Peptides against a protein of PDB entry 4KTY. Designs and how they scored, part 131

Target 1, 266 residues: chain A of PDB entry 4KTY
Amino acid sequence: YVLNDIGVIFYGEVNDIKTRSWSYGQFEDGILDTCLYVMDRAQMDLSGRGNPIKVSRVGSAMVNAKDDEGVLVGSWDNIYAYGVPPSAWTGSVDILLEYRSSENPVRYGQCWVFAGVFNTFLRCLGIPARIVTNYFSAHDNDANLQMDIFLEEDGNVNSKLTKDSVWNYHCWNEAWMTRPDLPVGFGGWQAVDSTPQENSDGMYRCGPASVQAIKHGHVCFQFDAPFVFAEVNSDLIYITAKKDGTHVVENVDATHIGKLIVTKQI

## One batch from the design tools (peptide; made by RFdiffusion4, then SolubleMPNN)

Design b2_p20_5_s4 (from b2_p20_5, 15 letters changed)
Fold by OpenDDE base, seed 2:
Structure b2_p20_5_s4 (fold): chain B 266 residues (1-266), chain A 20 residues (1-20)
Amino acid sequence: as target 1 above (266 residues)
Amino acid sequence: GEQHRLPDSYFMELLKKLNS
């Protein structure tokens, strides 16, 4: 997980799974230096740079440009006028070297680009890491562990009230580390996500969240376990918003979100 | 190949199936 500098990222649809190659290039010239530079830009204390918990959390914040002029600017509107379309990237090296050279955020990325660059960052710093793709990935914006779909009385979705959303697919990372800050058994793979989705204690970052904890419903464990849990396990809650302001649960689908989670085992 | 948020229509159709 640390030594492989070329990977495969899954994307597409659950019934039409696709793969793309990604060059991590963690051993190429200037990449480690760039990763150190990223931590410098984050103003990360030297004492914390040996702690994978702190490093992965800082990385999740700094790989995205929000808050701190981090590495990548996300774009999902199919308009990439001032940069490179997300699909044009084939690896992390060009992105990281451009960031180091320009000292400005690089445009543009989507989830797999964020995950690819983040994977390089983690591996450069000696943290075993892999990319995970979740199909039908929920974005719960209020951490209530539900995907709330508000409906008008006529059955149409009320887009104004519906703040949660679902990605056709979403990529994030898992990083291997011990978690002395958690109970025994919750080390190992930790979910970390650099795609800017939700604010976590003042910054757009996510994780590390214990995969084992999430699998067993321990969403109280730091960091951002409720959000990651919701991405893979939230129920679709269809709520009719009545004219009188009351909300009625129309239906519940507990089988749709996180229908398929894929990662390369090597 | 790019990721996108599922449209409202997707959930409306899904609900119809769920209610059938």
Scores: peptide ipSAE 0.655, ipTM 0.955, DockQ to the pose 0.878
Fold by OpenDDE base, seed 1:
Structure b2_p20_5_s4 (fold): chain B 266 residues (1-266), chain A 20 residues (1-20)
Amino acid sequence: as target 1 above (266 residues)
Amino acid sequence: GEQHRLPDSYFMELLKKLNS
């Protein structure tokens, strides 16, 4: 989880799982220096740089460009005219070195690019880390742990009212650490995500969220456990929005979100 | 290979199956 400098990232569809190679390159010249530079740009206190909780949280913020001129700019509109298409990247090294050289955010990334760069960052700093792919990954926008799909009375989806969304797949990271700030048993793998999805206490960041806590239904523990829980366990709630303004639950699907979660043991 | 948000039509078809 620290020494492997090349990996495989799962993507595609749940019924057509695909893999892509990714070179993390944590031992390449200039990469560790760039990771330190990232923490410098974050103005991270020196005393916190040895704490994997703080480091992973800062990393989740800084690997994306939002808020703080971090490493990567995301794009999902299939328009990449001002940079490199996300699919053109094959590893973290070129991205990190470009960031260090230009001192400007690098364009462009999607979830696996963010996860790949973040994995390099974590491993460079001695934090065991792996990439996780979640198929049918929910994006809960209003923190109610549901994927609310609003319908018009004719049965069509009301796109204006429907703020939540579902990715065909989404990649994030799990980092291994103790959690002395949490109850006993909630250390180990922590979900962290650098893909800019939701604001967390003032910044686009996510985690570390205890995987064990989430698995046991504990979403009250820091950081961002409700959001991560919703990504993998949201119920699809079909809600008919009546013309009179009332909402009626038409149906519920509790089996679709997080249909498959994949990670490698190396 | 790129990630994308599932379209409205996807959920409409799912709902039809759920109601069958």
Scores: peptide ipSAE 0.657, ipTM 0.955, DockQ to the pose 0.885
Fold by OpenDDE base, seed 5:
Structure b2_p20_5_s4 (fold): chain B 266 residues (1-266), chain A 20 residues (1-20)
Amino acid sequence: as target 1 above (266 residues)
Amino acid sequence: GEQHRLPDSYFMELLKKLNS
């Protein structure tokens, strides 16, 4: 998880699973220096740079350009006029070196690009890391651990009321570390995500969230456990919004979100 | 192969199936 410099990332659909190669290049010239530069740009205290909890959290913030002029600008509009289409990237090295050279965010990325670059960052700094792909990945934006789908009385989705969304797939990272800040047993793999999805205590970042804690429903543990839990375990709640403003739960689907979670084996 | 949000129509079809 640290030594491998080439990997495979899963994407596509549950019924049409696809893979792409990704070169992490954590040992390539200039990459370590760039990772240090990223932490410098984050104004990370030197004493914290040896703490994988702090490093992974800072990395989750800095790999995206939001808030802090970090590494990657995300785009999901299928229009990439001022940069490189996300699908054109084949690895982390060119992105990181461009960032170091230009000192400006690199365009453009989507989840697997963010995850790829973040994986390089983590591995470069000696943190074991892997990429995880979640199919039917929920984005709960009101922290109620549900995917709320609001319907008009005629059965059509009310897109204005429906704030939550579901990605066909989403990639994030798991980083291996001890969690002395948590109870015994909640170390090991920690979910971290650099794709800018939700604000976490003032900036777009996510994790580290204990995978074991999430698996056991312990969403109270820092950091961002409720959000990660919702990504993989939200119920689809179909709610009819009546004309009088009242809401009625019409149906619940507890089987759709997080239907398949895939990561590469060792 | 790019990441995208599932459209409203997707959930409408799912609901139809769920109600069947």
Scores: peptide ipSAE 0.656, ipTM 0.955, DockQ to the pose 0.874
Fold by OpenDDE base, seed 3:
Structure b2_p20_5_s4 (fold): chain B 266 residues (1-266), chain A 20 residues (1-20)
Amino acid sequence: as target 1 above (266 residues)
Amino acid sequence: GEQHRLPDSYFMELLKKLNS
């Protein structure tokens, strides 16, 4: 989880699982220096750089360009006119070296690109890390731990009211660390995500969230456990928005979100 | 194999299946 510089990332659909190779390149020339530069840009105190909790949280923020001119600019509109299409990247090295050289965010990334670069960052700094792919990954926008799908009376989705969304797949990272700030048993793998999805205490970042805590339904622990929980466990709530402004729950699907979660076990 | 949000049509069809 630290020594491997080449990995496999799962993507695609549940019925058509695909894999892509990704070169992390954590031992390549200039990469460690770039990771240190990233922490410098974040103005991270030296005393915190040895704490994997702080490092992973800062990395989560800095691998995306939002808020702090971090490493990668995301794009999901199929228009990549001012940079490199996300699918063209094959590893972290070119991205990180470009960032270090230009000192400007690199265009463009999607979830696996963010996860790939973040994995390099974590491994460079001695934090065991892996990439996780979640199929049917919910994006809970209003922090109610549900995927609310609002319907018109005619059965069509009301896109204005429906603020939550579901990714066909989403990649994030798990980082191995102790959590002395949490109760015993909630150390180990921690979910961290650098893909800019939601604001967490003023910045687009996510985690570290205890995987064990989430698996046992403990969403009260820092950081961002409710959001990560929702990604993998949200119920699909179909709500009919009536003309009189009332809402009626039409149906609930508790089995769709997080239908498959895959990570490399080797 | 790009990442994308599921369209409204996906959920409408899913609901139909759920109601059947």
Scores: peptide ipSAE 0.649, ipTM 0.954, DockQ to the pose 0.884

Design b2_p20_6_s1 (from b2_p20_6, 10 letters changed)
Fold by OpenDDE base, seed 3:
Structure b2_p20_6_s1 (fold): chain B 266 residues (1-266), chain A 20 residues (1-20)
Amino acid sequence: as target 1 above (266 residues)
Amino acid sequence: SDQHVLDLQEILKEFKESLK
């Protein structure tokens, strides 16, 4: 989880799982220097740089360009005229070196690109890390731990009322660390995500969230456990918005979100 | 396709099928 510089990232659909190779390149020339530069840009104090909790949280923020002119600009509009299409990247090295050289955010990334670069960042700094792919990954926009899908009477989605959405797949990272700030048993793998999805205490960042805590339904622990929990375990609530303004719950699906979570075991 | 898609199309399809 630290020494491997080439990995496999899962993507696609739950019924058509695909894999891509990704070169992390954590040992390539200039990459460690760039990771240190990233922390410098974040104005991270030296004392915190030895703490994987702080480092992973800062990395989560800095791998995306939002808020702090971090590494990658996300784009999902299928128009990538001012940079490199997300699918064209094959590894982290070119992205990180471009960032270091230009000192400007690199265009463009999507979830696997963010996860790939973030994985390099973590491994460079000695933090065991892996990429996780979640199929049918919920994006809880209103932080209520459920996916509210509002439907018109004709069965179509009411886009005005429906703020939540679901990714066909989403990639994020798990980082291995102790959590002395949490109760015993909640160390180990921590979910961290650099794809800009939601604001966390003023910045687009996510984690570290204890995987063990989330698995046992403990969402009260820092950081961003409710959001990560929702990504993998949200109930789908189908609500019909009637013309008279009333809402009727038509169905609840507790099995769809997080239908498959995949990570490399080797 | 590599596209990271944020939508409800597949979910809605399954929902409608469940109502049959």
Scores: peptide ipSAE 0.246, ipTM 0.829, DockQ to the pose 0.664
Fold by OpenDDE base, seed 4:
Structure b2_p20_6_s1 (fold): chain B 266 residues (1-266), chain A 20 residues (1-20)
Amino acid sequence: as target 1 above (266 residues)
Amino acid sequence: SDQHVLDLQEILKEFKESLK
């Protein structure tokens, strides 16, 4: 896999696909040092730094600021007064260098920013990585592999009961590695995600999850395969919440989530 | 464009239309 320092990230809507350039800058001065610093901040043992499984998982946690004062603070509320709007970033270098200099989380990022920085981190450490964009990306918050959309008896969405959500698009990373901890055949591309979405064994992190395993419905394998599976394959379950407390499944839409998954093959 | 959570009410609306 060719490691380029400039890439393209897909975003937008499924019917209006857009691309943006992203400078990874994994070879620029100070970037590798910053990646090592990130692992230092994570208190990662030296013995683990050569293991792409551990490195990618740590990176998944550390590229976001949650839990561990990692690199990026996410913001999705259009309030960026205390930092840089996510759309203003054009690459990973400024973010990583700011983090190294300030030793404080950098504001702000959204999925493609997280993915961009994470891609740099992985590539700096010799892990082949690419960014994947999923349109209509599900966020399953209760790990039941489906999107539960609760309806009032009048047929409208009950926003209070509905905890799951769908992103217009979501970007994460795939990292290439062997998975000796998994059965044969589940190495190769592993989904890893640094955008803080769900807690995974005590930290906001995700992966590495075997892409092959997920494609074949094997969600029992570490790490976070159920969540990644749900992102791309959740059924929309429309459930009427009756006044008596009972739930009735009204409809199931198995075609909505993960309508398009795009990655640039470099 | 920014990443954002879709309006499920709109999704539902579209779904209902698809059932017609």
Scores: peptide ipSAE 0.579, ipTM 0.930, DockQ to the pose 0.889
Fold by OpenDDE base, seed 2:
Structure b2_p20_6_s1 (fold): chain B 266 residues (1-266), chain A 20 residues (1-20)
Amino acid sequence: as target 1 above (266 residues)
Amino acid sequence: SDQHVLDLQEILKEFKESLK
């Protein structure tokens, strides 16, 4: 997971799974220097740079440009006039080197680009890492561990009331580390996500969240376990908003979110 | 496409189908 500098990222739809190659290039010239530069820009203490918990959390913040002029600017508007379309990137190296050279956020990324660059960052710093793709990935913005889908009487989404959303797919990273800050058994793979989705204690960052903890419903464990849990396991709550202002729960579906989670094993 | 999209349409479609 550290030595492989070329990977495969899964994307598309659950019924039409697609793959793309991604060059991580963690050993290429200038990349380690850039990763160190990223930590410098984060003003990370030297003492913390040897701690994968701190490094991965800082990385999750710094790979996105929000808050701290990090590496990548996200864009989902299908308008990329001032940069490179997310789909045009084939690896992390050009992005990281551009960031180091320009000292400005690079445009543009979406989830797999964030995940790709973050994977390079982690691997470059000696943290085993892989990319995970979740199909029907929930975005719970209020951390209530459910997706509240408000419907009009005609069955269409009430966009004003519906604050939660679902990605057709979402990519994030898992990083391997011990978690001495957690109870025994919750080390190993930790979910970390650099795609700017939700604010976590003042910054757009996510993780590390113990995969084992999430699998067993321990959402109280740091960091951001409720959010990651919701991404993969939230129930869909269908609520009809009546004209009189009343809300009626029409159905609850516990089967759609996190329908398929895919990662490369090697 | 490669688009990472916030999309409830597929879910809604499945939901509507389940009601039939």
Scores: peptide ipSAE 0.254, ipTM 0.834, DockQ to the pose 0.674
Fold by OpenDDE base, seed 5:
Structure b2_p20_6_s1 (fold): chain B 266 residues (1-266), chain A 20 residues (1-20)
Amino acid sequence: as target 1 above (266 residues)
Amino acid sequence: SDQHVLDLQEILKEFKESLK
């Protein structure tokens, strides 16, 4: 998880699973220096740079350009006139070196690009890391652990009222570390995500969230466990919004979100 | 394929069909 410099990322749809090669290049010239530069831009104290909890959290913030002029600008509009289309990237090296050279965010990325660059960042700094792909990945925007789908009285989706969304797939990272800040047993793999999705204590960042804690329903543990839990385990709640402003739960689907979670084997 | 947000209307349709 640290030594491999080439990997495979899963994407597509649950009924049409696809793979793409990704060159992490954590040992390439200039990459370590760039990772250090990223932490410098984040104004991270030297004392914190040896702590994988702090490093991974800072990385999740800095790999995206939001808030802090970090590495990558996300775009999902299928219009990439002022940069490189996300699908054109084949690895992390060109992105990181461009960032170091230009000192400006690189355009453009989507989830697998963010995950790829973040994986390089983590591995470069000696943190074992892997990429995880979640099909039918929920985006809960109000931290209620539900995917709220509002319906008109005629039964159709009210897109204006519905704020939560579902990705066809989403990629994030898992980083291996001890968690002395958590109870015993919740170290190991920690979910971290650099794709800008939700604000976490003032910044677009996510994690580290204990995978073991999430698997056992412990969403109270830092960081961002409720959001990660919702990504993989949210129920779809179909709510009829009546004209008088009242809401009625019509249906619950507990089988749709997180149908398949895939990661590369060792 | 690119990452994209799913059409919730289609998801709803599929769900309704599954209930039959």
Scores: peptide ipSAE 0.592, ipTM 0.933, DockQ to the pose 0.871

Design b2_p20_6_s2 (from b2_p20_6, 10 letters changed)
Fold by OpenDDE base, seed 4:
Structure b2_p20_6_s2 (fold): chain B 266 residues (1-266), chain A 20 residues (1-20)
Amino acid sequence: as target 1 above (266 residues)
Amino acid sequence: GDQHVLDLQEILDKFKESLK
């Protein structure tokens, strides 16, 4: 999880799982320097750079360009006129070196690109890390641990009222670390996500969230456990919004989100 | 192969079919 410089990232659809190779290149010339530069740009104190909790959290913020002129600009509109299409990237090296050279965010990334670069960042700094792909990945935007799908009275989806969304797939990272800030047993793999999805205490970042905590439904532990939990375990709540402003829960689907979570074992 | 937001209406339709 630290020494491997080439990996496989799962993507596609749950019924059509695909893989792509990704070169992490954590040992390539200039990459470690760039990772240090990233932390410098984040104005991270030297004292914190040895703490994987702080490093991973900073990394989750800095790998995306939001808030802090970090590494990657996300784009999901299929218009990539001012950069490189996300699918054109094959590894982290070119992205990181471009960032270091230009000192400007690199365009463009989607989840696997963010995850790939973030994986390099973590591994460069000695943090064991892997990429996780979640199919039917929920994006809970109001932190209620469920996917609220609002319906018109005719039974169709009210897209205006429905704010939550579901990705066909989403990639994030798991980083291995102890969590002395959490109760015993919640160390190990921590979910961290650099794809800008939600604001976390003032910045677009996510994690580290204890995977063990999430698995056991403990969403009260820092950081961003509710969001990560929702990504993998949200119920789809179909709610009819009545004209009088009342909401009626019509159906609940507890089996749709997180249908498949895949990660490379080595 | 790109990441994209799913059409919730399609999800709903499939769900409704599953209830039959």
Scores: peptide ipSAE 0.593, ipTM 0.934, DockQ to the pose 0.907
Fold by OpenDDE base, seed 5:
Structure b2_p20_6_s2 (fold): chain B 266 residues (1-266), chain A 20 residues (1-20)
Amino acid sequence: as target 1 above (266 residues)
Amino acid sequence: GDQHVLDLQEILDKFKESLK
């Protein structure tokens, strides 16, 4: 999880699973220097740089350009006029070296690009890390642990009222570390995500969230456990919004979100 | 192969079909 410099990332659809190769290149010239530069740009205290909890949280913020002029600019509009389309990247090295050289965010990335670069960052700094792909990945935007899909009175989706969304797939990272800030048993793999999705205490970042805690429904533990839990386990709640402003739950689908979660075995 | 937001109407339609 630290030594491998080439990996496989899963993507596509749940009924048409695809894989792509990704070169992490954590041992390539200039990459460690760039990772240190990233932490410098984040103004991270030296005392925190030895703490994988702090490092992974800072990394989740800095791999995306939002808030802090971090590494990657996300784009999902299929235009990509002012940079490289996300699908053209094959590894982390070119992205990180461009960032170090230009000192400006690199365009463009989607989830697997963010996850790939973040994986390099973590491994480069000695943190065991892997990429996880979740098919039918929920984006709960109000932290209520469910996907609220609002319906018109005719039964069709009201896209204007519906703020939550579902990705066909989403990639994030798991980082291995102890969690002395949590009760015993909640160390090990921690979910961290650098794709800018939600604001977490002032910045677009996510994690580390204890995978064990999430598996057991403990969403009260820092950081961002409710959001990660919702990504993989939220129910789809179909709600009719009445003209008088009242809401009626019409249906609940507990089988749609997180149909398949895949990671490469080492 | 790009990441994209799913059409919720399609999801709803499939769900309705599963209830039949």
Scores: peptide ipSAE 0.597, ipTM 0.935, DockQ to the pose 0.888
Fold by OpenDDE base, seed 2:
Structure b2_p20_6_s2 (fold): chain B 266 residues (1-266), chain A 20 residues (1-20)
Amino acid sequence: as target 1 above (266 residues)
Amino acid sequence: GDQHVLDLQEILDKFKESLK
């Protein structure tokens, strides 16, 4: 989880699982320096740089370009002008070195690119980390722990009212650390996510959220546990929005989100 | 192979089929 500089990332569809190799390169020249530079750009206090909780949270913010001119610019439009298509990246090294050299965000990434770079960042700084892929990954945008799918009166989806979404797959990271800020038993793997999805207390960042807490429904524990919980365990709530402004729950699907969660056991 | 948002209508349709 720290020493392996080459990994495998799962992606694709639940019925057609695919893998891609990713070179983390945490030991290559300039990478550690770049990771330190990232923390410098974040204006992270020196006293906090030894705390994996703070480091991972800062990393989740800084690996994406939002808010703070971090490492990667995300793009999901299938048009990647003025940059590199996400699928063209094969590892973290080129991205990080480009960031260090140009001192500008690198274009472009999607979830596995964010996760790959973030994994390098974590491992480089001595934090055991792995990438997790969740198929049918929910994006709850209002932190209500459910996917609200609004329907027209004819029963079809109202895309205008529906703000929540579902990714075919989503990759994020798990980082190993103690959590003295949480009750006993909630250390270990912590979900952290650098893909810019939701604002967390002023920045596009996510985690660390205790995996154990999430598994046991303790969404009140910092950080961003409700969002991570929703990614893997949201019910799909089909709601008819009537013309009179009333909402009627038509159906609930509790089996769709988080059908498969995969991580490399290395 | 790229990450993308799923069509919720398709999800709904599949769900409805599962109820039959």
Scores: peptide ipSAE 0.601, ipTM 0.937, DockQ to the pose 0.896
Fold by OpenDDE base, seed 3:
Structure b2_p20_6_s2 (fold): chain B 266 residues (1-266), chain A 20 residues (1-20)
Amino acid sequence: as target 1 above (266 residues)
Amino acid sequence: GDQHVLDLQEILDKFKESLK
């Protein structure tokens, strides 16, 4: 989890799982220096740089460009005229070295690119890390642990009112660390995500969230456990928005989100 | 291999089919 410099990232569809190779390159020249530079840009104090909790949280913020001129700019509109298409990247090295050289965010990334670069960052700093792919990954925008899908009175989806969304797949990272700030048993793998999805206490970042805690339904622990929980276990709530302003729950689908979660076994 | 937001209407339609 630390020494492997080449990995496999799962993507595609749940019924058509695909894999892509990704070169993490954590031992390549200039990469460690770039990771240190990233922490410098984040103005992270020296005392915190030895704490994997703080490092992973800062990394989740800095691997995306939002808020802090971090490493990667995301794009999902299939228009990549001012940079490199996300699918063209094959590893973290070129991205990180470009960031270090230009001192400007690199365009463009999607979830696996963010996860790949973040994986390099974590491994460079001695934090065991892996990439996780979640198929039918929910994006809860209002922090209520469910996907609210609003319907017109005719039964069709009201896209205007519906703010929550579902990714065909989403990649994030798990980092191995102790969690002395949490109750016993919630150390180990921690979910961290650098893909800019939601604001967490003022910045686009996510985690570390205890995988064990989430697995057992404990979402009250820092950081961002409710959001991560929702990604993998949200119910789809179909709500009819009446013209008079009332809402009626028509259906609940508790089996759709998080149909498959895949990570490379090492 | 593009990451994209799913069409919720399609999801709903499939859900309705599963209820039959």
Scores: peptide ipSAE 0.592, ipTM 0.935, DockQ to the pose 0.873

